# Designs tried in a protein design run: peptides against a protein of PDB entry 5NXQ. Part 124

Target 1, 114 residues: chain A of PDB entry 5NXQ
Amino acid sequence: EIQIPVSMAAEEEYLRSKVLSELLTDTLENDGEMYGNENEVLAALNGAYDKALLRLFASACSDQNVEKALSLAHELKQDRALTAAVKISERAELPSLVKKINNIREARYEQQLK

## One batch from the design tools (peptide; made by RFdiffusion4, then SolubleMPNN)

Design b2_p29_3_s2 (from b2_p29_3, 16 letters changed)
Fold by OpenDDE base, seed 1:
Parts: C-alpha cells; sequence; structure tokens
Structure b2_p29_3_s2 (fold): chain B 114 residues (1-114), chain A 29 residues (1-29)
C-alpha cells in the first residue's frame, strides 16, 4: 500500500467530507429524507470532517501559523471539536489562540439562544 | 416506499461517487 503523508491524507479527507456533507445537507433541505437515515449519515460525515480538520489544525499549530489555525477553527462544526482545538492550542502553548477559540464557542452559544 | 440503507453502506456509495467524480475532473485537466 502506498503511504500518504499525514498532512496530505488529512487534506483529502477534509475535502471529501466537506463536499459530501454539503451535498447531503443540500439534498436533505431540498428533497428531504430518501433512505430515512440521512441525518445519521450526515452526523458521521461531520464527525469525519471535524476529525480531518483537527489534524490540519494541529499541523498549523505545530507550524506556529496562528492565522491558519484560527481560520480552521472557524470551520469546525461540532462543539466537541472546538473543545479539542482548545486542548491542542494549550498543548502548543498558544494562549491567544485559546482565547480566540473560546470566543468562537461563546458566539455560537449566543446564536443558539436566539 | 422509502428505502433504508445502513449508514456505512450509504457513505461508501457516496465515497465511490466522489472518487469517480474526482477522477473525471482530473482527466479534464
Amino acid sequence: as target 1 above (114 residues)
Amino acid sequence: MKHSMPPEEYVEELRKKYEELKKKLLELR
């Protein structure tokens, strides 16, 4: 089997999951459920998406590319993924990034209350 | 009647479609 670098694998999975998630979301919004379990499939896709994105995020943190890391954090869907991003940022000793990610979480909480 | 499919199987079908599409796009380059 051909070994693919972790960063390249993460990019591929991110792109795949992003595209599939968007397509499925649009399908659900426009056509409704066809198989009756599309929401479960979408949850799985979103999980894979966030997992891949977190790998890219970790790489950006390792490169000390805070701007890229923050941009990636904005793209995370699940709150648990943002929590993971905070932990990664803490381990990378990037307190400014930690604060900014927590601000993202707070903003999302406020939006959910509206 | 609406069909039902296990999530894993549905995801695999989507994956295959994605790979086929990607291949076609690469061939156009």
Scores: peptide ipSAE 0.023, ipTM 0.455, DockQ to the pose 0.036
Fold by OpenDDE base, seed 2:
Structure b2_p29_3_s2 (fold): chain B 114 residues (1-114), chain A 29 residues (1-29)
Amino acid sequence: as target 1 above (114 residues)
Amino acid sequence: MKHSMPPEEYVEELRKKYEELKKKLLELR
């Protein structure tokens, strides 16, 4: 098997998980459950999506590309993924990015309280 | 009959469909 660069592999997995998650979500909304465990599958896909996205995020942090990193953080779905992004930013010594990601998390919490 | 499928197996089927769509997209270009 041909070795694919890590960045390309992460982006491919991100795109795959994104598309499959969207397709499954649309199917559930329009047709309902067919196998009875689609929500579990969707959760797994969303997990894979965030994992791949975090790899891209870490790469952006390593490149000191704060703008790209922040853009990627906005695409993260799960709160635990945002927490992971904060930790990655802390290790990369990017305090401004840490603050901005925490603001994203706080904003999402406020939206859930409405 | 409502068929239950393990999440990993269902994801694999979806992945196959994704790859087929990708192939079709390439063929149309």
Scores: peptide ipSAE 0.022, ipTM 0.454, DockQ to the pose 0.037
Fold by OpenDDE base, seed 4:
Structure b2_p29_3_s2 (fold): chain B 114 residues (1-114), chain A 29 residues (1-29)
Amino acid sequence: as target 1 above (114 residues)
Amino acid sequence: MKHSMPPEEYVEELRKKYEELKKKLLELR
């Protein structure tokens, strides 16, 4: 059994989930709902997407690559994923990253209120 | 009529579409 590095597996899952999410999103925007449960499917895909991203994020944090970690955090879709990223950053003892991710969260909340 | 599809099955259909796109991409290379 070939053990694939966690980072490679996470990247593959990230790409897969990203593509599938984009395909579904485009279909919904252009063709509308076909089966009536597309939102549920999309939510599942977005969950998988964020999960994969968080693994990549954790890897970046372990490498002390704050810039890469921050870039990945910007790609997170769900607020709960940002919360998870904060926790990961705290455990990695990266307070500057914690602050920046919280700023992302606040900015998204403000945009939703407009 | 909209026919409900299990999420897993729908994802599989999307995967098939993805693979089709990959084939087209490879043909262009």
Scores: peptide ipSAE 0.021, ipTM 0.454, DockQ to the pose 0.038
Fold by OpenDDE base, seed 3:
Structure b2_p29_3_s2 (fold): chain B 114 residues (1-114), chain A 29 residues (1-29)
Amino acid sequence: as target 1 above (114 residues)
Amino acid sequence: MKHSMPPEEYVEELRKKYEELKKKLLELR
């Protein structure tokens, strides 16, 4: 196994979860379920993905890098993760970012109603 | 017949493949 610095753990976990989620999704689309529990594994990977991404998001907020934070928020999959991002933004006193993330959430709700 | 594998074991196999891919990527640079 390749050794990485502890300081890069969140980024590495994000990338790992992203790649594995994409790979598993493609496999399901092309080959179907082989073991019968791939959807459960995918749900777990998506959860880990958002969790790792939120850590990167929090770091970006701490660095006052609003552009990076917003880009990361767009990559969040679950609505609950967007809600968490709003809370992090509020604590970081970034009201413009709060508004933009709420806009993302509202846009997704509108798409679901169509 | 579908194979049965615990989710943890399946993730571990995927992790091994991921690490191998990273190793190959580093060797190409």
Scores: peptide ipSAE 0.022, ipTM 0.451, DockQ to the pose 0.036

Design b2_p29_3_s3 (from b2_p29_3, 17 letters changed)
Fold by OpenDDE base, seed 3:
Structure b2_p29_3_s3 (fold): chain B 114 residues (1-114), chain A 29 residues (1-29)
Amino acid sequence: as target 1 above (114 residues)
Amino acid sequence: MKHPMPPEEYIEKLREKYKKEKEELLKKR
């Protein structure tokens, strides 16, 4: 079995989860619930999406590509994933990236309070 | 009663739907 490099596997899973999440969201908006478990499937897809994205984020941090890392952080859906991104950035000794990700978190909290 | 479908089967049905919609769009051009 040809072992796909971890980075390529993470990118494939990210793209797959992104496309499927978008497709399912659009289907729910246009057609409504068909089977009654669509929200559970969507939650699972969003979880897989953030997990794959965090692997790409960690790779970008390892490469010292702060711009790519920040762009990926903006695409994270769940707050828990942003918290994980902060921890990865701290471990990578990228304090500027830590500050920027915390700003994203604060902005999302402010939007929820309105 | 809505019959719950396994995630894998549901995803495959979504893919089939998208494929059909794309084919119909191409026929209208």
Scores: peptide ipSAE 0.024, ipTM 0.442, DockQ to the pose 0.039
Fold by OpenDDE base, seed 5:
Structure b2_p29_3_s3 (fold): chain B 114 residues (1-114), chain A 29 residues (1-29)
Amino acid sequence: as target 1 above (114 residues)
Amino acid sequence: MKHPMPPEEYIEKLREKYKKEKEELLKKR
């Protein structure tokens, strides 16, 4: 069994889930529901996407690459994933990154209230 | 009524659609 490095596996899953999520989103917006469970599939894809992205985020934190980590955090879709990113940042002892991710969360909450 | 497709099967159909669309776009260039 070929052991794929964790970072490569995470990148592959991120790219796969990203492309499929975008395609499904575009399909839903343009063509509507075809099978009636597209939202469930999209939720699963977004979950896989955020999970893969969080692995990349954790790798960036381990590398002390705050700029890359922050860029990855901006790409996270779910609030629960941002919460996970905060916890990862705290564990990595990156308080500046914690603050910036919390700012992303607050900005998203404010946008949902408008 | 089309029966709900299992997520993995739906993902595979999306992948196939994407591949075909990409191939068609490459032929139009």
Scores: peptide ipSAE 0.023, ipTM 0.458, DockQ to the pose 0.041
Fold by OpenDDE base, seed 2:
Parts: sequence; C-alpha cells; structure tokens
Structure b2_p29_3_s3 (fold): chain B 114 residues (1-114), chain A 29 residues (1-29)
Amino acid sequence: as target 1 above (114 residues)
Amino acid sequence: MKHPMPPEEYIEKLREKYKKEKEELLKKR
C-alpha cells in the first residue's frame, strides 16, 4: 500500500475540507437549515480543515518558512487552531511568528466586539 | 427541482465526485 506522504495527505484533506466547508456554508446562507444538523456538519468540516492546515503549518515551521507559515495561519478558522499554531511556533523557536499570530487573534477578537 | 439532500449525503456525494476526479486525473498521467 503506497503510503501517501503526510504532507500530501494533509494538503489533500485541507483542499477537500475547504471545498466542502465552503459549499455547505453557501448552502446554509442561501437555503438555511433544512435538516437541523448542518451546523454540526459544518463544525466538523471546519475542524478537519483546521487540523489539516495545522499539519501544513507545522511543516512550514519545520522548514523555517515563516512567510508560508504566516499565510497558513491567516487561513485558520477557529481560535483554538490559532492557539495551536502559537504553540507550534513557540516549539519551533519562531518568536516573530508567535507575535504575528497573536496579532491575528487580537484582530479577530476586536472584530467580534463590533 | 432537485430535492435538498441531507448534508451527510451531500458531503458523501461530493467526496465521491472528488474521488472520481482524482482517479481520472491519475489515469490520464
């Protein structure tokens, strides 16, 4: 069984989850809840999306590719995922990236207060 | 009118389409 490299598997899952999440989000926005479980499904998809993205983020940190890591962090949806990205950045000894991710978190909190 | 599909079934159909597209892309290589 050809084991797909972890990075390729993460990229595939990221793209798949992204597309599915976007499609379901659009459906909810246009048609509303039809079956009552759409928000649960969307939450699961967003969780899978962030999980896959965090794997890519960790890989970028391992490669010392701060620009790629930061770009990936901007794509994270959940605050808990940003928190995980901070921890990964700390472990990778990338303090500049930690600061930038915390700035993303702060900006999102400010937007929620509006 | 296409009857709205349950999200789980819709997601599964999307996964199947994605799988088929991937298989077709692999067969063309």
Scores: peptide ipSAE 0.022, ipTM 0.446, DockQ to the pose 0.033
Fold by OpenDDE base, seed 1:
Structure b2_p29_3_s3 (fold): chain B 114 residues (1-114), chain A 29 residues (1-29)
Amino acid sequence: as target 1 above (114 residues)
Amino acid sequence: MKHPMPPEEYIEKLREKYKKEKEELLKKR
């Protein structure tokens, strides 16, 4: 079986989970709950989405592409994923990126207080 | 409410729903 490069696999999973998450979110907003576990499915999709993004993020950090890494971090949904991105940035010795990701976290916390 | 479905089964049902909706929209054109 042809091994798909990790980056391509991550991009595929990112796109898949992004589309499905958007579709499910739109369905919940427009039609409400149909099966009663849509929120659980959405959480799983968002988890897969963030996992795929973190792989792309790690690749961008390895390439020293800070702009791409930061753009990917903005797309992360869960706070735990932002925490993981900070750890990846620290390991990549990118302190400027660490600061910028922490600023994203702080901004999200402030928005949740509204 | 219908019974909860495993995520993969639910996603397949969702895909089927949107496929049907798309086909219906195309028929109305």
Scores: peptide ipSAE 0.022, ipTM 0.448, DockQ to the pose 0.039

Design b2_p29_3_s4 (from b2_p29_3, 17 letters changed)
Fold by OpenDDE base, seed 1:
Structure b2_p29_3_s4 (fold): chain B 114 residues (1-114), chain A 29 residues (1-29)
Amino acid sequence: as target 1 above (114 residues)
Amino acid sequence: MSHSMPPEEYIKKLREKYEKLKKELLAKR
């Protein structure tokens, strides 16, 4: 069995989930709900998206590519995914990245209060 | 009546739509 590298699989799933999430979001905005559970589907897609993105994030951390890791963290949708990114950064001994991700979390929290 | 589809089935349909769109875009190149 051709073992697809984890990074390639994660990138493929990230791209797929991103495109599908965008398509569904556009459909909801333009056409409204057709089946009544599109929000659940979108949540599932966003979950898969963040999961794939976190794998890419972990790879970037292992490569000590802080700039790439930070760019990926900005693309994370769920707060729980940002929490996971913090834990990954801590394990990778990247305290500067931890601080930057926490700043992203704080900024998002402040935006929700507006 | 809004037919509720299981999320997995709905995602499958969206994926099919995506693949169709991708094929169409590639054919236009």
Scores: peptide ipSAE 0.026, ipTM 0.508, DockQ to the pose 0.039
Fold by OpenDDE base, seed 2:
Structure b2_p29_3_s4 (fold): chain B 114 residues (1-114), chain A 29 residues (1-29)
Amino acid sequence: as target 1 above (114 residues)
Amino acid sequence: MSHSMPPEEYIKKLREKYEKLKKELLAKR
């Protein structure tokens, strides 16, 4: 069994989950619910998406590539995923990245209140 | 040897599958 490097596996899963999420979202917006479970599937896909993205994020942090890590953090969908990204950044001893991710979280909270 | 499709090719196939599914669903209406 060819061990695909962890980074490649994470990238593949990220892309897969992203595409499926986007396609399902577009279908729901255009055609509505067809099977009645699309929202549940979408939630699962978004979870898988964030999980894969967090693996890429962790890799970027390990490489001390703060710019890449920050770019990936902006793509995270769920607040719980941003919280996980903060924890990863703290472990990587990247306080500047921690601050920037917290700013993203605060901005999203403010948008939800409007 | 399961040739893991490159992500781009996999994405292309997924898109094709979804487009085909959409056409089939529209044709049944």
Scores: peptide ipSAE 0.024, ipTM 0.451, DockQ to the pose 0.087
Fold by OpenDDE base, seed 3:
Structure b2_p29_3_s4 (fold): chain B 114 residues (1-114), chain A 29 residues (1-29)
Amino acid sequence: as target 1 above (114 residues)
Amino acid sequence: MSHSMPPEEYIKKLREKYEKLKKELLAKR
């Protein structure tokens, strides 16, 4: 059994979840719901996507690559994932990154109020 | 009645679609 490094596994899962989410979204927009559970599948894919991104985010924080970490945080879809990213940044002792992620979070809240 | 496909089977079909697209893109290079 080929042991895949954890970082490669996280990248693979991120890319897989991203592509599948995009394909499903495009299908829903073009053809509508065919089986009636596509939204549930999409929610599961988005969960897997954010989970994979958070692993990459944690790796970037460990490498002290703040630019990469911030870029990854912008790609997070769920608010709970942004909260997790803040906690990871706090543990990594990156207060500037914490502030920037909180700014992303606040901006999304403001957009939802409109 | 819209036949509900199990999420696992639906994901499998999406993967097949992706692999087909990938092969087509590589063949055009």
Scores: peptide ipSAE 0.023, ipTM 0.488, DockQ to the pose 0.038
Fold by OpenDDE base, seed 4:
Structure b2_p29_3_s4 (fold): chain B 114 residues (1-114), chain A 29 residues (1-29)
Amino acid sequence: as target 1 above (114 residues)
Amino acid sequence: MSHSMPPEEYIKKLREKYEKLKKELLAKR
């Protein structure tokens, strides 16, 4: 059995989930709801997306690549995923990254209030 | 009545569409 490196597997899942999420979003925008539960499906896809992205994020943190980690954090969709990213950053002893991710969270909250 | 599809089944169908699209893109090369 071909052992796929964890990073490659995470990247593949990230890309797959991203594309599927985009396709579903486009379908909803163009055709509307077909089954009535597309939002649940989209949430599941976004969850898979964030999960894969968090693996990439964790890898970037392990590599001490703060710039890449921050870039990946900006791509996270769910607030719970940002919270997870904070925890990963704390574990990796990257306080600057923690602050930056918290700033992302605050900015998103402010945008939702407008 | 459009029956609600379980998320897993819907994702499966989307995946199938993705794979078809991928094959089509590869065939155009």
Scores: peptide ipSAE 0.026, ipTM 0.508, DockQ to the pose 0.038

Design b2_p29_4_s1 (from b2_p29_4, 15 letters changed)
Fold by OpenDDE base, seed 5:
Structure b2_p29_4_s1 (fold): chain B 114 residues (1-114), chain A 29 residues (1-29)
Amino acid sequence: as target 1 above (114 residues)
Amino acid sequence: SALEKEMEELGKEMEEAVKKAEELLKKML
């Protein structure tokens, strides 16, 4: 079996889940629920999306590419994924990145309270 | 629907693949 590099696989997974999530989201917004299980599918896709991003995020941290890591963190959808990104940043000993990700989280909390 | 089932299955497969990779990455960080 041909081994595909983890980073390459993660990028493919990210793109695939992103496209599918966008398609389903658009359908729900424009046409509503069609079959009654869209929320479950969307949750799974969003989970896969964030996890794929986190793999890329971890790779960026490993490369000490803080700018790329931060950019990826902004693309994360779920708060729990941001929390995971913080933990990864801590393990990578990137305190500046930790602070910036926490700022993203706080900003999203404030927006949700409006 | 067939599309939803496919999307769900794909999501699960992706989740499993990512989970395995994350375990490896955690060891490296």
Scores: peptide ipSAE 0.035, ipTM 0.559, DockQ to the pose 0.052
Fold by OpenDDE base, seed 2:
Structure b2_p29_4_s1 (fold): chain B 114 residues (1-114), chain A 29 residues (1-29)
Amino acid sequence: as target 1 above (114 residues)
Amino acid sequence: SALEKEMEELGKEMEEAVKKAEELLKKML
C-alpha cells in the first residue's frame, strides 16, 4: 500500500470536504431537506473540513508562513476550530498570529450579536 | 447513508484534531 504524506492527505480531505459541503449546501437551498439528516451530514462534513484545515494550518505554522496560516484560519468554520488554531499558534511561538486569530473570533462573535 | 457514515468517521472532535495537528507541528519543526 502506498503511504500518502500527512500533508497531502490533509489537502485531499480539505478539498473533498469543501466541495461536498458546498454541493450539499446548494442542494438544501434549492431542493430543501429530502431525508431529514442533511444537516447532520453537513455538520459532520464541516468537522472533517476544519480538521483537515487545522492540519494544513499546522504545516503552514511549521513553515513560518504566517500569511498562509492566517488565510487558512479565515477558512475555518467552527469557533472551536479557531480555538484549536490559537493553541497551535501558541505552540509554534507565533504571538502575532495568535492575536490575529483572536481578532477573527471576536469579529465573528460581534456578527452573531447583530 | 454511505456518505453519512464516511463523514461521521472523518468528523472527529476538535480536541482530537488539535492534538494531531500539534503532533504534526512537532514533527515538522
Scores: peptide ipSAE 0.039, ipTM 0.603, DockQ to the pose 0.054
Fold by OpenDDE base, seed 1:
Structure b2_p29_4_s1 (fold): chain B 114 residues (1-114), chain A 29 residues (1-29)
Amino acid sequence: as target 1 above (114 residues)
Amino acid sequence: SALEKEMEELGKEMEEAVKKAEELLKKML
């Protein structure tokens, strides 16, 4: 069996989920729900999206590419995904990245309170 | 709600994804 490289698979899923999520979001904003399950589908897409990003994030951390890792973290949608990114960063012994990701989380919390 | 249940399931999937990512990192480091 031919194995697809992890990075390629992750990038493919990231791009697919990103495009679909954006399209569905735009549809909901402009046209509302069409079939009654769009929010559920969007949630699933966001899950897949973040899952793919986390794989890319892990790779970036492995490369000690903090800038790339941080950029990827900014793209994460779910708080639980950010939490995961923090844990990955801790394991990679990247304390500066941990701090920056936590700042992202805090900023999002503040935005939700407004 | 159905959505909440689905989100919970997605949460479980995310946790698994996190574990896999950590495992990947461990292998790569």
Scores: peptide ipSAE 0.038, ipTM 0.597, DockQ to the pose 0.038
Fold by OpenDDE base, seed 3:
Structure b2_p29_4_s1 (fold): chain B 114 residues (1-114), chain A 29 residues (1-29)
Amino acid sequence: as target 1 above (114 residues)
Amino acid sequence: SALEKEMEELGKEMEEAVKKAEELLKKML
């Protein structure tokens, strides 16, 4: 029996969800609704995507790799995921990362107001 | 649909994985 390392599994799920989300988004933009449930599937994919990212994010924080953690945070789609990233950063005692993630959140809020 | 169920399951699995990752983080700190 071959066991896949946890980090590799997380990366795989992230990549899979990312690709599927992008493909579905492109399909909706170019071809429109096909089956009638694409939005629901996309929502599920985005949820899984962010969760996978958060796992990788937590791993990066554990490694004290702030740059990698920040890069991953930029890829998060949902605000609730950014909030989770902040909490993880706080637990990791990385205040600089907390500040940077909050900046991401603020920037997105401003964009939504436009 | 089957795809929706699969994605939902994936989400749950990843949620559990995130919890485990957080536990590992606590151990490393």
Scores: peptide ipSAE 0.036, ipTM 0.595, DockQ to the pose 0.052

Design b2_p29_4_s2 (from b2_p29_4, 12 letters changed)
Fold by OpenDDE base, seed 5:
Structure b2_p29_4_s2 (fold): chain B 114 residues (1-114), chain A 29 residues (1-29)
Amino acid sequence: as target 1 above (114 residues)
Amino acid sequence: SPLEETMEELAKEMEEAVKKAEELLKKML
């Protein structure tokens, strides 16, 4: 049996979730309500999306690739995912990355307050 | 609803994935 590397599996799931989220968003923008549970569907898709990203993020941290890790963190949608990224960064002993991710969180908080 | 349940399960899986990732990092670093 061919074992797919975790990073590759994460990339696949990321792309799948991304595409589905985009398709749903486009549908809502063009056609309106879909089955009356659009927000729940989006939340589930975003969850899967962020989960996949976090796996990639963890891999980047393991490789000590801070630039890649930060890029991935910017793509995270949910605050809980950013929190997870911080925890991963802390474990990876990447304080500069922790700071940068916290900056992302703070920026998003400010945007939500507007 | 089934969707809500899947969302909750996914959230749990995310948490578990983070924990596993942390353990892996501990072993690698």
Scores: peptide ipSAE 0.035, ipTM 0.576, DockQ to the pose 0.082
Fold by OpenDDE base, seed 2:
Structure b2_p29_4_s2 (fold): chain B 114 residues (1-114), chain A 29 residues (1-29)
Amino acid sequence: as target 1 above (114 residues)
Amino acid sequence: SPLEETMEELAKEMEEAVKKAEELLKKML
């Protein structure tokens, strides 16, 4: 079996998850509720999406590419994924990135309160 | 619905595909 590089696999999964999440969202918005477990499916897709992003994020941190890492963090959907990104940044000893990601989290929290 | 079923199957496949990623992430977290 051909082993795909970790970074390429992560990117592929990210793109796949992103497309599927968007398609499902658009379908729900345009065609209405599908009934059943559509919200659970969406949550699962978002989870996979964020997990794939976090792999890319970790790679960016390893490369000390703070700009790329931050850009990826902005694409994360779930708060728990941002928390994971913070922890990864801490392990990578990138305190400036930690602060920036925490700012993203705070901003999203404030938006939810509105 | 057929679409829901398809999306569910794809979601399951995607979750399985990232299991290795989860293991890697746990080491980093």
Scores: peptide ipSAE 0.027, ipTM 0.554, DockQ to the pose 0.037
Fold by OpenDDE base, seed 4:
Structure b2_p29_4_s2 (fold): chain B 114 residues (1-114), chain A 29 residues (1-29)
Amino acid sequence: as target 1 above (114 residues)
Amino acid sequence: SPLEETMEELAKEMEEAVKKAEELLKKML
């Protein structure tokens, strides 16, 4: 058994989830429905994807790498994940990052209201 | 640490989504 560093494990899960999400999206866009549950699969994959991203996000926050953390936050898909990112940022005592993530949330809210 | 606790809470909250993803992926892959 090989022990994988936490950061590498998180990155692997992120990449895996990203690839699977993209493959499913492409399938829906180009080939149509396969099993009739693709939307549920996509939603679940988004959850796993965001979880993996949040692990990377937390690592970036721990490193005080605000720019990396912010870049990762932009990749988050679900609002609840952005909320989690805010909480992580607060715990990491990065108020500037909190504000920037809230700006992302607000921008998405405004877009959805249109 | 507070950060670790936050991550644990997040992991718990999102555990069901991950589990569902794994189950559904097993059907498709």
Scores: peptide ipSAE 0.029, ipTM 0.559, DockQ to the pose 0.506
Fold by OpenDDE base, seed 3:
Order: sequence, then structure tokens, then C-alpha cells
Structure b2_p29_4_s2 (fold): chain B 114 residues (1-114), chain A 29 residues (1-29)
Amino acid sequence: as target 1 above (114 residues)
Amino acid sequence: SPLEETMEELAKEMEEAVKKAEELLKKML
């Protein structure tokens, strides 16, 4: 039996989640059609998207690829996902990455205040 | 609607996939 590498599976899930989330968002914004539960579906898709990203993020941290990890962190949508990324970075003993992710969080907080 | 039903099915499929992925993540870290 052929097994798919963990990193490849994570990438597939990320791409799938991203595409589906974007398609739903575009449909709501461009077509304006509502069916009653789009927000629930969107929330689920966004959650799956962030979780998939976190898997890739963790893999990047394991590889000590800070640049890739940081790029992935910027794509996280939910604050709770950024918090998770911080915890992963701490476990990976990457204090510089922890600081940079916290900067992302602070920047988003500032934007929300404006 | 058919679109709504398909989106719900896809969401469920993704949720299951993510659950499996979380288990793999625990093994990596």
C-alpha cells in the first residue's frame, strides 16, 4: 500500500480548504445569494483552513524553516490560530518566531481599533 | 438547495480530514 507523506497530505488539505473557503466567500460577495447556513459553512471551512495551515506551520518549525513558518502565520485568519502558532513556536524553541507572530497579533488588534 | 447541500457535504468531509490530520500533527511534534 502506497502511503502519502504527512507533509503532502497537509498541503492537500490546506489547498482544498483554501479553495473552498474562497469559492464560498466569492459566491456570497459577488452573487449575493443566501441559502440560510452559509455563515456556518464558512466558519467551518475557515476553521479547517487554519488547522491545515497550522499543520504546515508545525512542519516548517520542525524543519527550522523560520521564513516559511512566518509566511504561513501571516495567512492564518483567526486569532486563536495565531495563539496556537505561538505555542508551536515555543515548543520548537524558536523565540524569534514567537516574537514575530506576537507582532502580527498586535498589528491586527491595532487595525481592529481603527 | 443543491449548492447548500454540496457545501455541507464538503464541510463535513473537510472536518473529518482535519481530525485525522490533527492526530498526525501530534506525532510530528
Scores: peptide ipSAE 0.025, ipTM 0.535, DockQ to the pose 0.051

